# Ledger of designs, part 145: peptides against a protein of PDB entry 2AKA

Target 1, 299 residues: chain A of PDB entry 2AKA
Amino acid sequence: MEDLIPLVNRLQDAFSAIGQNADLDLPQIAVVGGQSAGKSSVLENFVGRDFLPRGSGIVTRRPLVLQLVNSTTEYAEFLHCKGKKFTDFEEVRLEIEAETDRVTGTNKGISPVPINLRVYSPHVLNLTLVDLPGMTKVPVGDQPPDIEFQIRDMLMQFVTKENCLILAVSPANSDLANSDALKIAKEVDPQGQRTIGVITKLDLMDEGTDARDVLENKLLPLRRGYIGVVNRSQKDIDGKKDITAALAAERKFFLSHPSYRHLADRMGTPYLQKVLNQQLTNHIRDTLPGLRNKLQSQL

## One batch from the design tools (peptide; made by RFdiffusion4, then SolubleMPNN)

Design b2_p22_4_s3 (from b2_p22_4, 10 letters changed)
Fold by OpenDDE base, seed 1:
Structure b2_p22_4_s3 (fold): chain B 299 residues (1-299), chain A 22 residues (1-22)
Amino acid sequence: as target 1 above (299 residues)
Amino acid sequence: SAEFQAKLEEIFKEIDELVKKL
């Protein structure tokens, strides 16, 4: 079963190379959430490196196909730069920014054309995620006034696919009933069969409040449940706080919190990574026979 | 392209081998 994710990665790369990304219902996990929901921080915590664009407004402006591969070596590769190995993750960030700007221009527009990034690391499990632009209601800079709808339309191209799992990232310090991630997930997955909830910013909730009912799957039930995570603060990111130290702090948070202590073994970024690896592997196993037949009929 | 087709055939072969082990 360990080879199923790499196999789908090869399919994904092959289809990306011919520009047919939009028409294929590949078994994948799409990451959705509002701006500043903590999506990028969750992905960086999986890798243990700072490598995603940061800033105010729409940071992710193209789909990022992030292929994590367990390896004895640590480096990154882009599909658009075949044969170039990146060992400096700041250079990875700069390449994402440059490749985004090359296609979208300087107006901070969006493009549906994916960036394919593979990260080899001893610290990751095999996992492929499609990071999608953050949902926004407010155009920034020279963005078109309809940018909200452009982002939604782009997200719908992924999340409407039957074989797409949805990682819905919602901040706990905002009204979860109004979560953009959970709303879009419910629109395309009304029975909650394909959606995995991630609750960020649990450490930023008001004193005397908690997300226990959400994390226990009692408030907005999803078949695949919810996983709480604690990301680095913006101050911690700017201060280059080590991700390993942040993961230890996350573990301590859940263990010490009276509302979450009993859930602590089913919370946090390392547990989320394991769950996503297992769910994606199982999902590929279940969908691969049908996918093979469909692809063979198109040849 | 012929290269793409060859790559797909290789991937399909691997899929078939994996599906047989499932």
Scores: peptide ipSAE 0.113, ipTM 0.771, DockQ to the pose 0.786
Fold by OpenDDE base, seed 4:
Structure b2_p22_4_s3 (fold): chain B 299 residues (1-299), chain A 22 residues (1-22)
Amino acid sequence: as target 1 above (299 residues)
Amino acid sequence: SAEFQAKLEEIFKEIDELVKKL
């Protein structure tokens, strides 16, 4: 079972190389959420490195196929620059930005053409995620006025696929009923069969409020449930606060919080990573026979 | 390309082997 995710990664790479990504219902997890929902921080916390573009507005402007591979070594590789091993994750960030700008130009436009990034690390479980542009209603810079719809259409190309799991990232310090992530997930997965809820910014909730009912799957039930996480603050990121220290602080947060203590073993980034690995592995197992038959019929 | 087809065929063989073990 441990080889199922790497096998699908090879399929993803093969199809990405020929530009046919759109026609394949590969078992994958698409990451969706509003701008500043904390998506990039969740992904970086899995790797334990700062490597994703940061800033105001839309930072992810192309789908990022992030293939995490457990390895004894730590390095990254891009599909578009084969044979180059990146050991400096700042260089990884710069390459994502450069490759994004190469295709989209300097106007902060978007492109549906994925960037394929593989990260080998001893700190990761095998996991493939597709990081998608953050949903927004407000164009920034030279973005087209219809950028909201362009992003939505791009997301729909992924999340409408039956074999796509949806990692819906929502901030707890905002109205969860109005979460862009949960709205789009409900539109394409009305029964909540493919959606995993991630609740960020639990540490930024108003005093006397909590997301207990959401995390207990009582407010907006998802079959796959919700996992709360605590990301680094922007100040912590800018200050280059160690992710390991942040993960320890996250654990402490859940254990010390009266509303979350009883859930603490089913919360936090390490638990999320484990759950996603297991769910993706099982999902690949269940879909692989059908995928094989479909692929053979297309040859 | 012939290389792409060969790669797909290899992946399909691996899929077939894995599916048999499921």
Scores: peptide ipSAE 0.098, ipTM 0.762, DockQ to the pose 0.785
Fold by OpenDDE base, seed 3:
Structure b2_p22_4_s3 (fold): chain B 299 residues (1-299), chain A 22 residues (1-22)
Amino acid sequence: as target 1 above (299 residues)
Amino acid sequence: SAEFQAKLEEIFKEIDELVKKL
């Protein structure tokens, strides 16, 4: 079973190489959420490195197919830069920015053409995620006035696919009923069969409030449930706070919080990574026979 | 392309081997 995710990675790479990415219903996890919901921080916490573009407004402007592969060595590779191994994750960030700008231009527009990034690390489980542009209502800078709709249309290309799981990232310090991530997930998955809820910013909730009912799956039930995480603050990121120290602080947060202590073993970034690995592996197993038959009929 | 088809066939063989083990 451990080889199923790497197998789908090879399929993703093969389809990306021929430009057919949008037409194939590959078993994958699409990451959705509003701007500043904490998506990038969740992904970086899996890798244990700062490597994603940061900034105001739309940071992710192309789909990022992030392929995490457990390995004895730590390095990254891009599908568009075959044979180049990146060991400096700042160079990875710069390459994402450069490759994004190469296709979208300087106007901060979006493109549906994925960037394929593979990260080998001893600190990751095998996991593939498609990071999608953050939902926004307000164009920033030179963005086109219809950028909200362009992002929505791009997201819909992924999340409408039957074999797409949805990682819906929502901040706890905002009304969950108004979560852009959960709204789009409910639109395409009304029964909550494909959606995994991630609740970020639990440490930024108002005093005397908690997300216990959400995390216990009582408020907005999802079949796959919710997992709470505590990301580094922007101050911690800017201060280059170690991700390992942040993960220890996250564990301490859940264990020490009266409302979350009883859930602590089913919360946090390491547990999320494990759950996503297991769910993706099982999902690949269940979908692979049908995918094979479909692909064979197209040959 | 012929190259793509060959890659798919290789991947399909691996899928078949993995599915037989599941």
Scores: peptide ipSAE 0.111, ipTM 0.769, DockQ to the pose 0.693; fails the geometry check
Fold by OpenDDE base, seed 2:
Structure b2_p22_4_s3 (fold): chain B 299 residues (1-299), chain A 22 residues (1-22)
Amino acid sequence: as target 1 above (299 residues)
Amino acid sequence: SAEFQAKLEEIFKEIDELVKKL
């Protein structure tokens, strides 16, 4: 089963090379959430490196197909610059920014054309995620007034596909009933069959409040459940706090919190990565026979 | 392209082998 995710990655790369990425119902996980929900921080925590663009407003402006591959070596490769190995993850960040700006220009517009990034690392499980632009209601800078709808339409191209799993990222320090991620997931997955809930910012909740009922899958039940995570603070990111130290602090948070201690073995970024690997592997197994038949009919 | 078709055929062979093991 270890080869199923790499096999789908080869399909994904082949179809990206011919410009047919948007039309394929490949087994994948789309990452959805509001701006500042913590999506990029979750992805960086999987890699253990700072490599995603940062800033205010819409940071992700193109879909990022992030292919994590367990390897003895650590490096990154882009599909648009084959043969170039990146070992400095700051250069990876700069390449994402440059390739985004090349297509969208300086107006902070969006494009539905994916960036394909593969990361080889001894610290990752095999996992493919599609990071999508953060949902927003307010245009910033030179963004078009309809940017909210453009983002929504882009997300719908991914999340409406039957073989797409949805990683719905919601901050705990906001009303979860109003979560943009959970709303869009409920629209396209009304039975909660394809959605995995991630709850971020559990450390930023008001005193005397907790997300226990959500994490126990009692409030807004999803078949695939919820996983809580604690990301680095903006101060910790700006201070270049080590991700390994942040993962240790996350574990300590869950173990020491009265409301979460009993859930601690089913919480945190390492557990999330394991669950996503297992769920994607199983999903590929279940969909691969149908996908093979569909692809053969297109030859 | 012929190259793309050959690549797809290779991937299909691998899919068929994996599906048989499932």
Scores: peptide ipSAE 0.115, ipTM 0.775, DockQ to the pose 0.740

Design b2_p22_4_s4 (from b2_p22_4, 9 letters changed)
Fold by OpenDDE base, seed 4:
Structure b2_p22_4_s4 (fold): chain B 299 residues (1-299), chain A 22 residues (1-22)
Amino acid sequence: as target 1 above (299 residues)
Amino acid sequence: SEAFQKELEEIFKEIDELVAKL
């Protein structure tokens, strides 16, 4: 079963190489959420490295197919520059930015053409995620006035696919009923069969408030439930706070919090990674026979 | 491309082998 995710990665790479990514219903997890919802921080916490573009507004402007592969070595590889091994994750960040700008130009436009990044690490479970542009209502810089709709249309290309799982990232310090991630997930998955909820910024909630009912799956039920996480603050990121230390702080947060202590073993980034690995593996197992038959009929 | 077809054939073979073990 451990080899199912790598097998789908080979399919993803093969189809990416021919530009046919959009027509394939590959078993995958699409990451959706509003701007500043904490998506990039969740992904970096899986790797234990800072490697994603950061900033105000839309930082992810192309889909990023992030293939995490458990390995004894730590390095990254891009599909667009085969044979180059990146061991400096700052260089990975710069390559994402450069490759994004190469296609979108300097106007901060978006492109539906994925970047394929594989990260080998001893700190990851096998997991493939598609990081998607953050939903926004406000164009920044030279972005077209319809950028909100362009992002939405791009997201819909992924999340409407039946074999796409949806990682809906929502901040707890905002009205969860108005979460962009949960709204789009509900639109394409009204029964909540494909959606996994991630609740970020639990540490930034107002005093006397908590997300217990959400995390207990009582407020907005999802079949696959919710997992709370605590990401590094922007100050911690800018200060290059170690992710391992941040993960320890996250664990301490859940264990010490009166509202979350009883959930602590089913919360946090390490648990999220495990759940996503298991859910993706099972999902691939269930979908792969049908996918094989479909693909063979198209050859 | 021939390379793409070959890769797909290899992947399909591996899929078949894995599915047979499930």
Scores: peptide ipSAE 0.231, ipTM 0.834, DockQ to the pose 0.779
Fold by OpenDDE base, seed 5:
Order: structure tokens, then C-alpha cells, then sequence
Structure b2_p22_4_s4 (fold): chain B 299 residues (1-299), chain A 22 residues (1-22)
């Protein structure tokens, strides 16, 4: 079963090479959430490297197909520059920024054209995620006044597809009832069959408050449930806090918190990675026979 | 392209082999 994700990666690459990415309902996980919800931090925690663009406002401006591959070596490759191996993850960040700007220009606009990034690492499970632009209500800088709708339309191209799983990332220190991620997920998946909830910033909740009812799947039930995580703070990122140390702190947080201690073995980034690998593998198994038949009928 | 079709056929063959083992 572990080899199913690499096969879907080959399909993704093949279809990307011919420019037909938008028309295929490939089994995939789309990552959705508001700006500053912690999406990029979750993805970087899987890799154990800082490699995603950072900044204020809309950071992800093109879909990023992030293909994690368990390997004995650590390096990254882009589909748009085949044969170049990146071992410095700062160079990976710079290439994402450069390739984004090449297509979108300098106006901080968005493009639906994906960037395909493969990361080989001994520290990852096989996992493919599509990172999508963060939902925003306020244009920043030279962004078009309709940028909110452009982002929404882009997200809808992914999340409306039947074979798309949705990783809905919501910060716990904001009103979860108003979560942009959970709202869009509920719109396209009203029965909560395709949605996995991620609750970030649990460490930043007000004293005497907790997200226990959400994490126990009692408030807004999802079939696939919720997983809480604790990402590095902006201060920790600026201070170059090691991701390994942050993951240890996350584990300690859940184990020591009165409201979360009983859930601690089903929380945190390592557990999330495992669940996503399993969920994606099972989803591929269930969808791939139908997809094959559909594709063969079109050949 | 012929190359694309060949790649798809190869992927589908591998898929069939893996699914048959599940």
C-alpha cells in the first residue's frame, strides 16, 4: 500500500507536464485555511525544514503540490527544473518565490498554475499535499480588489472535486465557528466525509479556555475527526528555533495540558503526518480503480 | 503525446499490480 502515493505522484507529474492539471480528479489532499492559520508551519514541520515563503498577507500565491517521499537521502526537486537537486532548503524557498513571481508578476497576484515540488527525506512519510493560497478578506499592497474572490475561485477548483480530501486548518485562538477553513469545507463537503480538521495555535488560547469539544469531535463533527497541533510561534521562527525542539515542545504541551492529556496520543504533528499518510493511501486505493477506468475511456 | 500515453500505460499497469495485491 505504501507504493500507491508515488504512483499518484507520477500521474500528477505526467498531467502537469501536459498542462491538464485542472481537469483531473486525482486523489489528493488540498490544504485550506485563512491567512496566518498556520498551514505553512504544518507543512514545514512535516519536512523538518524552513522552505516555504514567509511574510505578511498572501504568502502562497500559486498551488504548491508538495510531494513528500521517504528516502535515504535528503533533497528537493522541482518539476519545472528537472535534474536540479536542491540540498539547501533556503534555495528551495527562493526557487518557490522566483517561480511564483515569474508567473504572477510583482503585483502579488495569484495564479492557478501549480508548482510541483518533491522532497526526498529520511524524516518524512510518503505524503502529497496541495498547499493553496490563504483565504483573505483584505487586499494587501498591489493586490487586486477582488483578490478574496480570486482565491476562493482557485480553492473551489480543488475542493469541489470528489476525490479531493480537505485538510481544513483553523487557529484555536480565533472564533472556530467563523473559521474560513471549516466554512469552505462545510460548503463543499456538507456531510464531513472528505474533511480532516487541523486545529493550530492551541498554545495561544486564553487562560481558562480550551478546544476540547472540537478535538473530541463534539462541536462540529467530521467523519475523519480533528487533530490538534502546536506550531512554532513567529518569535520562534525569527529566533530560528529548531523544528525538532518544537515537536518535543508540542508533545509536552499535550501531555501536560489538563484538557488535552487524554488525547495526547492522537494529537501533534507526527500523528497528523501518520494519519494523513494512511488516509491518503486508503483514499487512493478506493478511488484509483474508478479513475483508471475513466482515464482509459478517454485514451 | 506517445510518450505520455506510454507513461500512463506503465503507471496503470503498476496500479493494477498493486491493487491486485491489496
Amino acid sequence: as target 1 above (299 residues)
Amino acid sequence: SEAFQKELEEIFKEIDELVAKL
Scores: peptide ipSAE 0.237, ipTM 0.837, DockQ to the pose 0.732; fails the geometry check
Fold by OpenDDE base, seed 1:
Structure b2_p22_4_s4 (fold): chain B 299 residues (1-299), chain A 22 residues (1-22)
Amino acid sequence: as target 1 above (299 residues)
Amino acid sequence: SEAFQKELEEIFKEIDELVAKL
């Protein structure tokens, strides 16, 4: 079953190469969340490297198809730069920024055209995610005043598809009832069948408050449940704190927290990665026969 | 199933051939 994700990756690459990305309902996981919700940090914690653009405002401005592949070697490849192997993840970050700017220009606009990035690593499970621009209400710099709607329209192109799973990333230190991620997920998945909740910033909650009811799936029930994670702080990121050390701190957080200790084995980034791998694999297995038949009819 | 994998590989081959012609 572990070979199903690489197979869908080949389909995804083939369709990206012919420009037909929009018309295919490929089994995929779209990552949605407000700006600064912690999406990029979750993805970087899967890889164990700093490689995503960082900054204020809209950081992700194009969909990023992130294909994680378990391998004995560690390197990255872009579909737009075939044959170039990146071993320095800072160069990966710079390439994402450059390729984003090439299409969007200097005005920090958005584009629906995906960047396809494959990361080979011994530290990852096979997993494909589509990182989407963070939802925002406030234009920054030279962004158009309707940027909120442009982002929403872009997200809808992914999350409305039946075979799209939704990784809804919400910060715990904000009102979860007002979570942009959970709102958009509920709009397109009202029964909570396709949505996986990720709760970030659990370490930044006010003393005496917790997200236990959310994590126990009691407050806003999702069929696929919620997984809490603790990301590096911005200070830790700027200080280049090792992700391995951050993952150990995350484990310690859940084990030591009175409200989360009983959930600790079903929390944290490594558990999230395993769950996503399993859910995506199963989802591919269930959808691929129908997809095959559709593809055969179109060829 | 192994049969399913083979069938998918054939589809991928066709897709690869299509992409190579563009």
Scores: peptide ipSAE 0.165, ipTM 0.763, DockQ to the pose 0.058
Fold by OpenDDE base, seed 2:
Structure b2_p22_4_s4 (fold): chain B 299 residues (1-299), chain A 22 residues (1-22)
Amino acid sequence: as target 1 above (299 residues)
Amino acid sequence: SEAFQKELEEIFKEIDELVAKL
């Protein structure tokens, strides 16, 4: 079963090379959430490296197809510059920014054209995620006034596909009933069959409040449940706090918190990565025979 | 392209082999 995700990655790369990426219902996980919900931090925590663009407003402006591959070596490769191996993850960040700006210009506009990034690492499980632009209501800088709708339309191209799983990222320090991620997931997955909930910023909740009922799947039930995570603070990111140390602090948070201690073995970034790998593998197994037959009929 | 068709055929062969083991 370990080879199913790499096999879908080969399909994804082949279709990207011919410009047909948008029309394929490939088994994948789309990452959705509001701006500053913690999506980029979750992805960086999987890799154990700082490599995503940072800033205020819309940071992700193109879909990022992130293909994680377990390997004995650590390096990254882009589909748009085949044969170039990146070992410095700061150069990976700069390449994402440069390739984004090449297509969108300096106006901080968006493009539906994916960036395909593969990361080989001994610290990852095989996993493919599509990081999508953060939902926003307020244009910033030179962004068009309809940027909210442009982002929504882009997200809908992915999340409406039947074979797309949805990783809905919501911050715990905001009203979860108003979560942009959970709203869009409920619109396209009303029965909660394709949605996995991620709750970030559990360490930033008001004193005397907790997300226990959400994490226990009692408040807004999803078939695939919820996983809580604790990301690095902005101060920790700016201070270049090591991700390994942050993962240890996350584990300590869940174990020491009275409301979460009983859930601690089903929480945190390492558990999330394991669950996503298993769910994606199973989803590929279930969908791949039908996809093969469909693709063969188009040849 | 011929290269694309060949890649798809190879992927489909691997799919069939993996599915047969499941």
Scores: peptide ipSAE 0.250, ipTM 0.846, DockQ to the pose 0.751

Design b2_p22_5_s1 (from b2_p22_5, 12 letters changed)
Fold by OpenDDE base, seed 1:
Structure b2_p22_5_s1 (fold): chain B 299 residues (1-299), chain A 22 residues (1-22)
Amino acid sequence: as target 1 above (299 residues)
Amino acid sequence: SSSFQKELDELFAEIDKLVSKL
């Protein structure tokens, strides 16, 4: 069962190489959320490395197919640079930026063409995620005035697929009823069958407020529920706070918080990884027979 | 099942063969 994710990774790589990505509903998890919702921080916490572009505004401008593979060695490899092993994760960040700019140009535009990145690490579970551009209403810099709609159209190419699970990332320090992630998820998954909620920024909520009802799946019920996480602050990132120390602080946060202590074993980044690995593995198992039949009819 | 894995491996082998011809 643990080997199903690597198999789908090989399918993804094969279809990316032939340019036929559009016609195959591969079992995958798309990551959606507003700008600054904490998507990139969740992905970096999985790897235990800083490797994603950072900045103000739209940081992710192309879909990033992030394939995490449990391995005895730690390195990254891009599908567009086969055979080049990256051991410095700053070089991984720079390659994402360079490959993004190569396709989108200097105007900070977006492109629906994925970047395929595989990360081998002893610290990861087998997991594939598609990081998508953050939803925004406000163009920044030289972005086209219709950038909101361009991002939405790009997201819809992924999240409308029946075999796509949706990781909806929402900050707790904002009105959850207005969450861009949950709005788009509800549009394409009105019954909440494909959506997993992630609640970030629980440590940034006002004193005397909590997200308990959300995390207990009582406010906006999803079949797959919600998982709370505490990411590093921008100050912690800039200060190069170790991700291992941040994960320990996250665990301490949930255990010490009066509203969350009873949920602490079902919260945090390590639990989220485990759940996503299990959810994706099960989803692959359930969808592969139908996918095989479809592929055999098209080949 | 071991049979399902074999069938997937065969499918992947066909995909790899198709990609190698492109």
Scores: peptide ipSAE 0.127, ipTM 0.727, DockQ to the pose 0.058
Fold by OpenDDE base, seed 2:
Structure b2_p22_5_s1 (fold): chain B 299 residues (1-299), chain A 22 residues (1-22)
Amino acid sequence: as target 1 above (299 residues)
Amino acid sequence: SSSFQKELDELFAEIDKLVSKL
């Protein structure tokens, strides 16, 4: 079953090379959430490396198609620079920044043109994610006043597709009823059929509060449920805290917390990776016959 | 292009083989 995701990645690369990326409803997972919701930290925790741009405001300014491939070797490759293997993940971060700035300029503008990054690692499951710009209401720097709407329109190009699953990332230390991720997911998936909820910042909730009812799928029910995760703090990131140590701390958090201990085997980043791999594999199997028929009618 | 069609046919043949084993 794990081999279906790499085959869809080859289809995705072939269509990217001919400029038809926007027209194909390929089975994929789009990652959505507000600014500072913890999306980039979730993706880096999957890889076990610091490789995404960091900063204040809108950090992701182009869609990042992240193709994770289980391999005996660890390296990254970009579709825009084929044949160059990156083994230093700091160079991967710098290439994302440079390729973003090449298309958007220095004004912190956005572009709908994806960056395609493949990461080979022994520490990943086969998984394809599309990291999308964080939803914001406040322009920063030289961003246009309508940047909120530009981001929304970009997200809609992905999340409106029938074969797109939605990874809705929401911080627990904010009102979940007002989550930008859950709002956009409900707009395009009103029956909650395509949406997986991720709850971040569970360690930053006010004393005497918890997200138990959300994680038990009782408050805002999704067919695919919710998974809680604990990311590194900004202090831990700045201090270069190892991701492996952070994953051990996440496991300890869920096991030791009175409200979450009974859910601990269905929480955390490793469980999220497993669920996403399984859901994407099943979704590919179910959608490929229809996709083949559509492609054969267009050729 | 004929090359792209061939690549797609090969990919779908590989997919069919994997799906048949599931």
Scores: peptide ipSAE 0.218, ipTM 0.811, DockQ to the pose 0.553
Fold by OpenDDE base, seed 3:
Structure b2_p22_5_s1 (fold): chain B 299 residues (1-299), chain A 22 residues (1-22)
Amino acid sequence: as target 1 above (299 residues)
Amino acid sequence: SSSFQKELDELFAEIDKLVSKL
């Protein structure tokens, strides 16, 4: 089953090469969330490397098509620089920043043109995600005053597609009813058919509070449910805390927490990765016949 | 292009083969 994702990646690359990226309803998972919701940390925890741009405000300014491929070797490749293998993930980060700045300029503007990054690793399951700009209400620095709407319009280009699954990333230490991720998901998927909830920052909740009802799918039910994760703190990231050690700490968190112990086998980054691989594989299987028929009628 | 259509057909044939084994 895992082999369907690499084949769809080849389709995605072929469509990207002809400039038809935005118009094709390919089976994919779009990652949505407010700024600082923990989206980038979830993606880095899948790879086990620090490779995404970091900073204040809008860090992701172009869609990042992240193609994870299970392999015996560890390296990254960009579609825009074919034949260059990156083994240093700091160089991957720098290339994302450089390629972003090449299109958006120095004003920290956004562009709907994707960056396509493939990561081969023995530590990943086959998985393709589209990391989208974090939702924001306040422009920072030289950002255009309408940046909130520009981001929203960009997100809508992905999440309105029927074959797009939505990974809605929400922090637990904020009111879930006010989650930007769940709001946009509910707007385009009112029946919760395409949305997977991720709850971050469970370790940063106030003492005596928990997200149990959310994680048990009782508060804001999604058909595909919720998965809680514990990301590295900003201090842990700045201190270059090993992601393997962070994953062990995440497992310990769920097992030791009175409210989450009974859910611990259905929580954490490794379980999320497995669920996303399975969900995407099944979604590909179910959508490809219809996509093939549509493509054959348009060509 | 005819080359793109051929590539798509090959990819879909590979996908169909994998789906049939599932």
Scores: peptide ipSAE 0.217, ipTM 0.809, DockQ to the pose 0.526
Fold by OpenDDE base, seed 4:
Structure b2_p22_5_s1 (fold): chain B 299 residues (1-299), chain A 22 residues (1-22)
Amino acid sequence: as target 1 above (299 residues)
Amino acid sequence: SSSFQKELDELFAEIDKLVSKL
């Protein structure tokens, strides 16, 4: 099936090469969430590999344009390292860290300059996501005292764009009314037209509590709804628990949970990936005519 | 650059072809 996403990826690469990424409202999905909300785990669950930086505090310090491409082969390529195919996803992680540190230095600062990573895999649908720095209120290490505002300003450069969809990642084991992801999404998308809610950590909720009303889109309605996911625990990640086994456990969780069983076919990482692919494809189709006209008027 | 414009035109032509089939 001819997919629009790969064509937009080529546009993104072309614009990245000329440094004009900031001025174009390309159809994209920006991933937003507080620190430890589970953003990186959601992205790794799509790929089925551990490849993102991990740790305490701000893990993502540059925007990561993650271009997932369905392929018979599994490898990664960076735009800054053309011609190098990465088949070891640990080397991908190390390259993200090295390239981040090259630009930001060792002080754990942030940079608005994207890293462009393409992942070819049989386990992915065609999907482009922009992983953004996790929202934080507390500087870590040698981070500038205004790091919260720097992150916010960086996020705003993406999420204020009309053609940007927002993947708002919120943990269920925290007060969703206080979700940094949903707050920033509501600020720039008050009608909830561009926002997709992801609820993580459903398995870590207190006994006798559930996120059913949120997942049923009754508590904080989004036009594009909410999808619940269950990520690997930090212990599972440290123990190198296989993502395929984790996805099976996620499916079992939703099917066995009294509050979620009726939603189980519209929950979990595989369903999220499918929905994002479809929504991005439709969004590209709807926005490209206007984008073309704008580009033709500027060139 | 003229090369960039050409690449964009080619990409948009491919996009138009895809969109026309949708």
Scores: peptide ipSAE 0.204, ipTM 0.800, DockQ to the pose 0.559

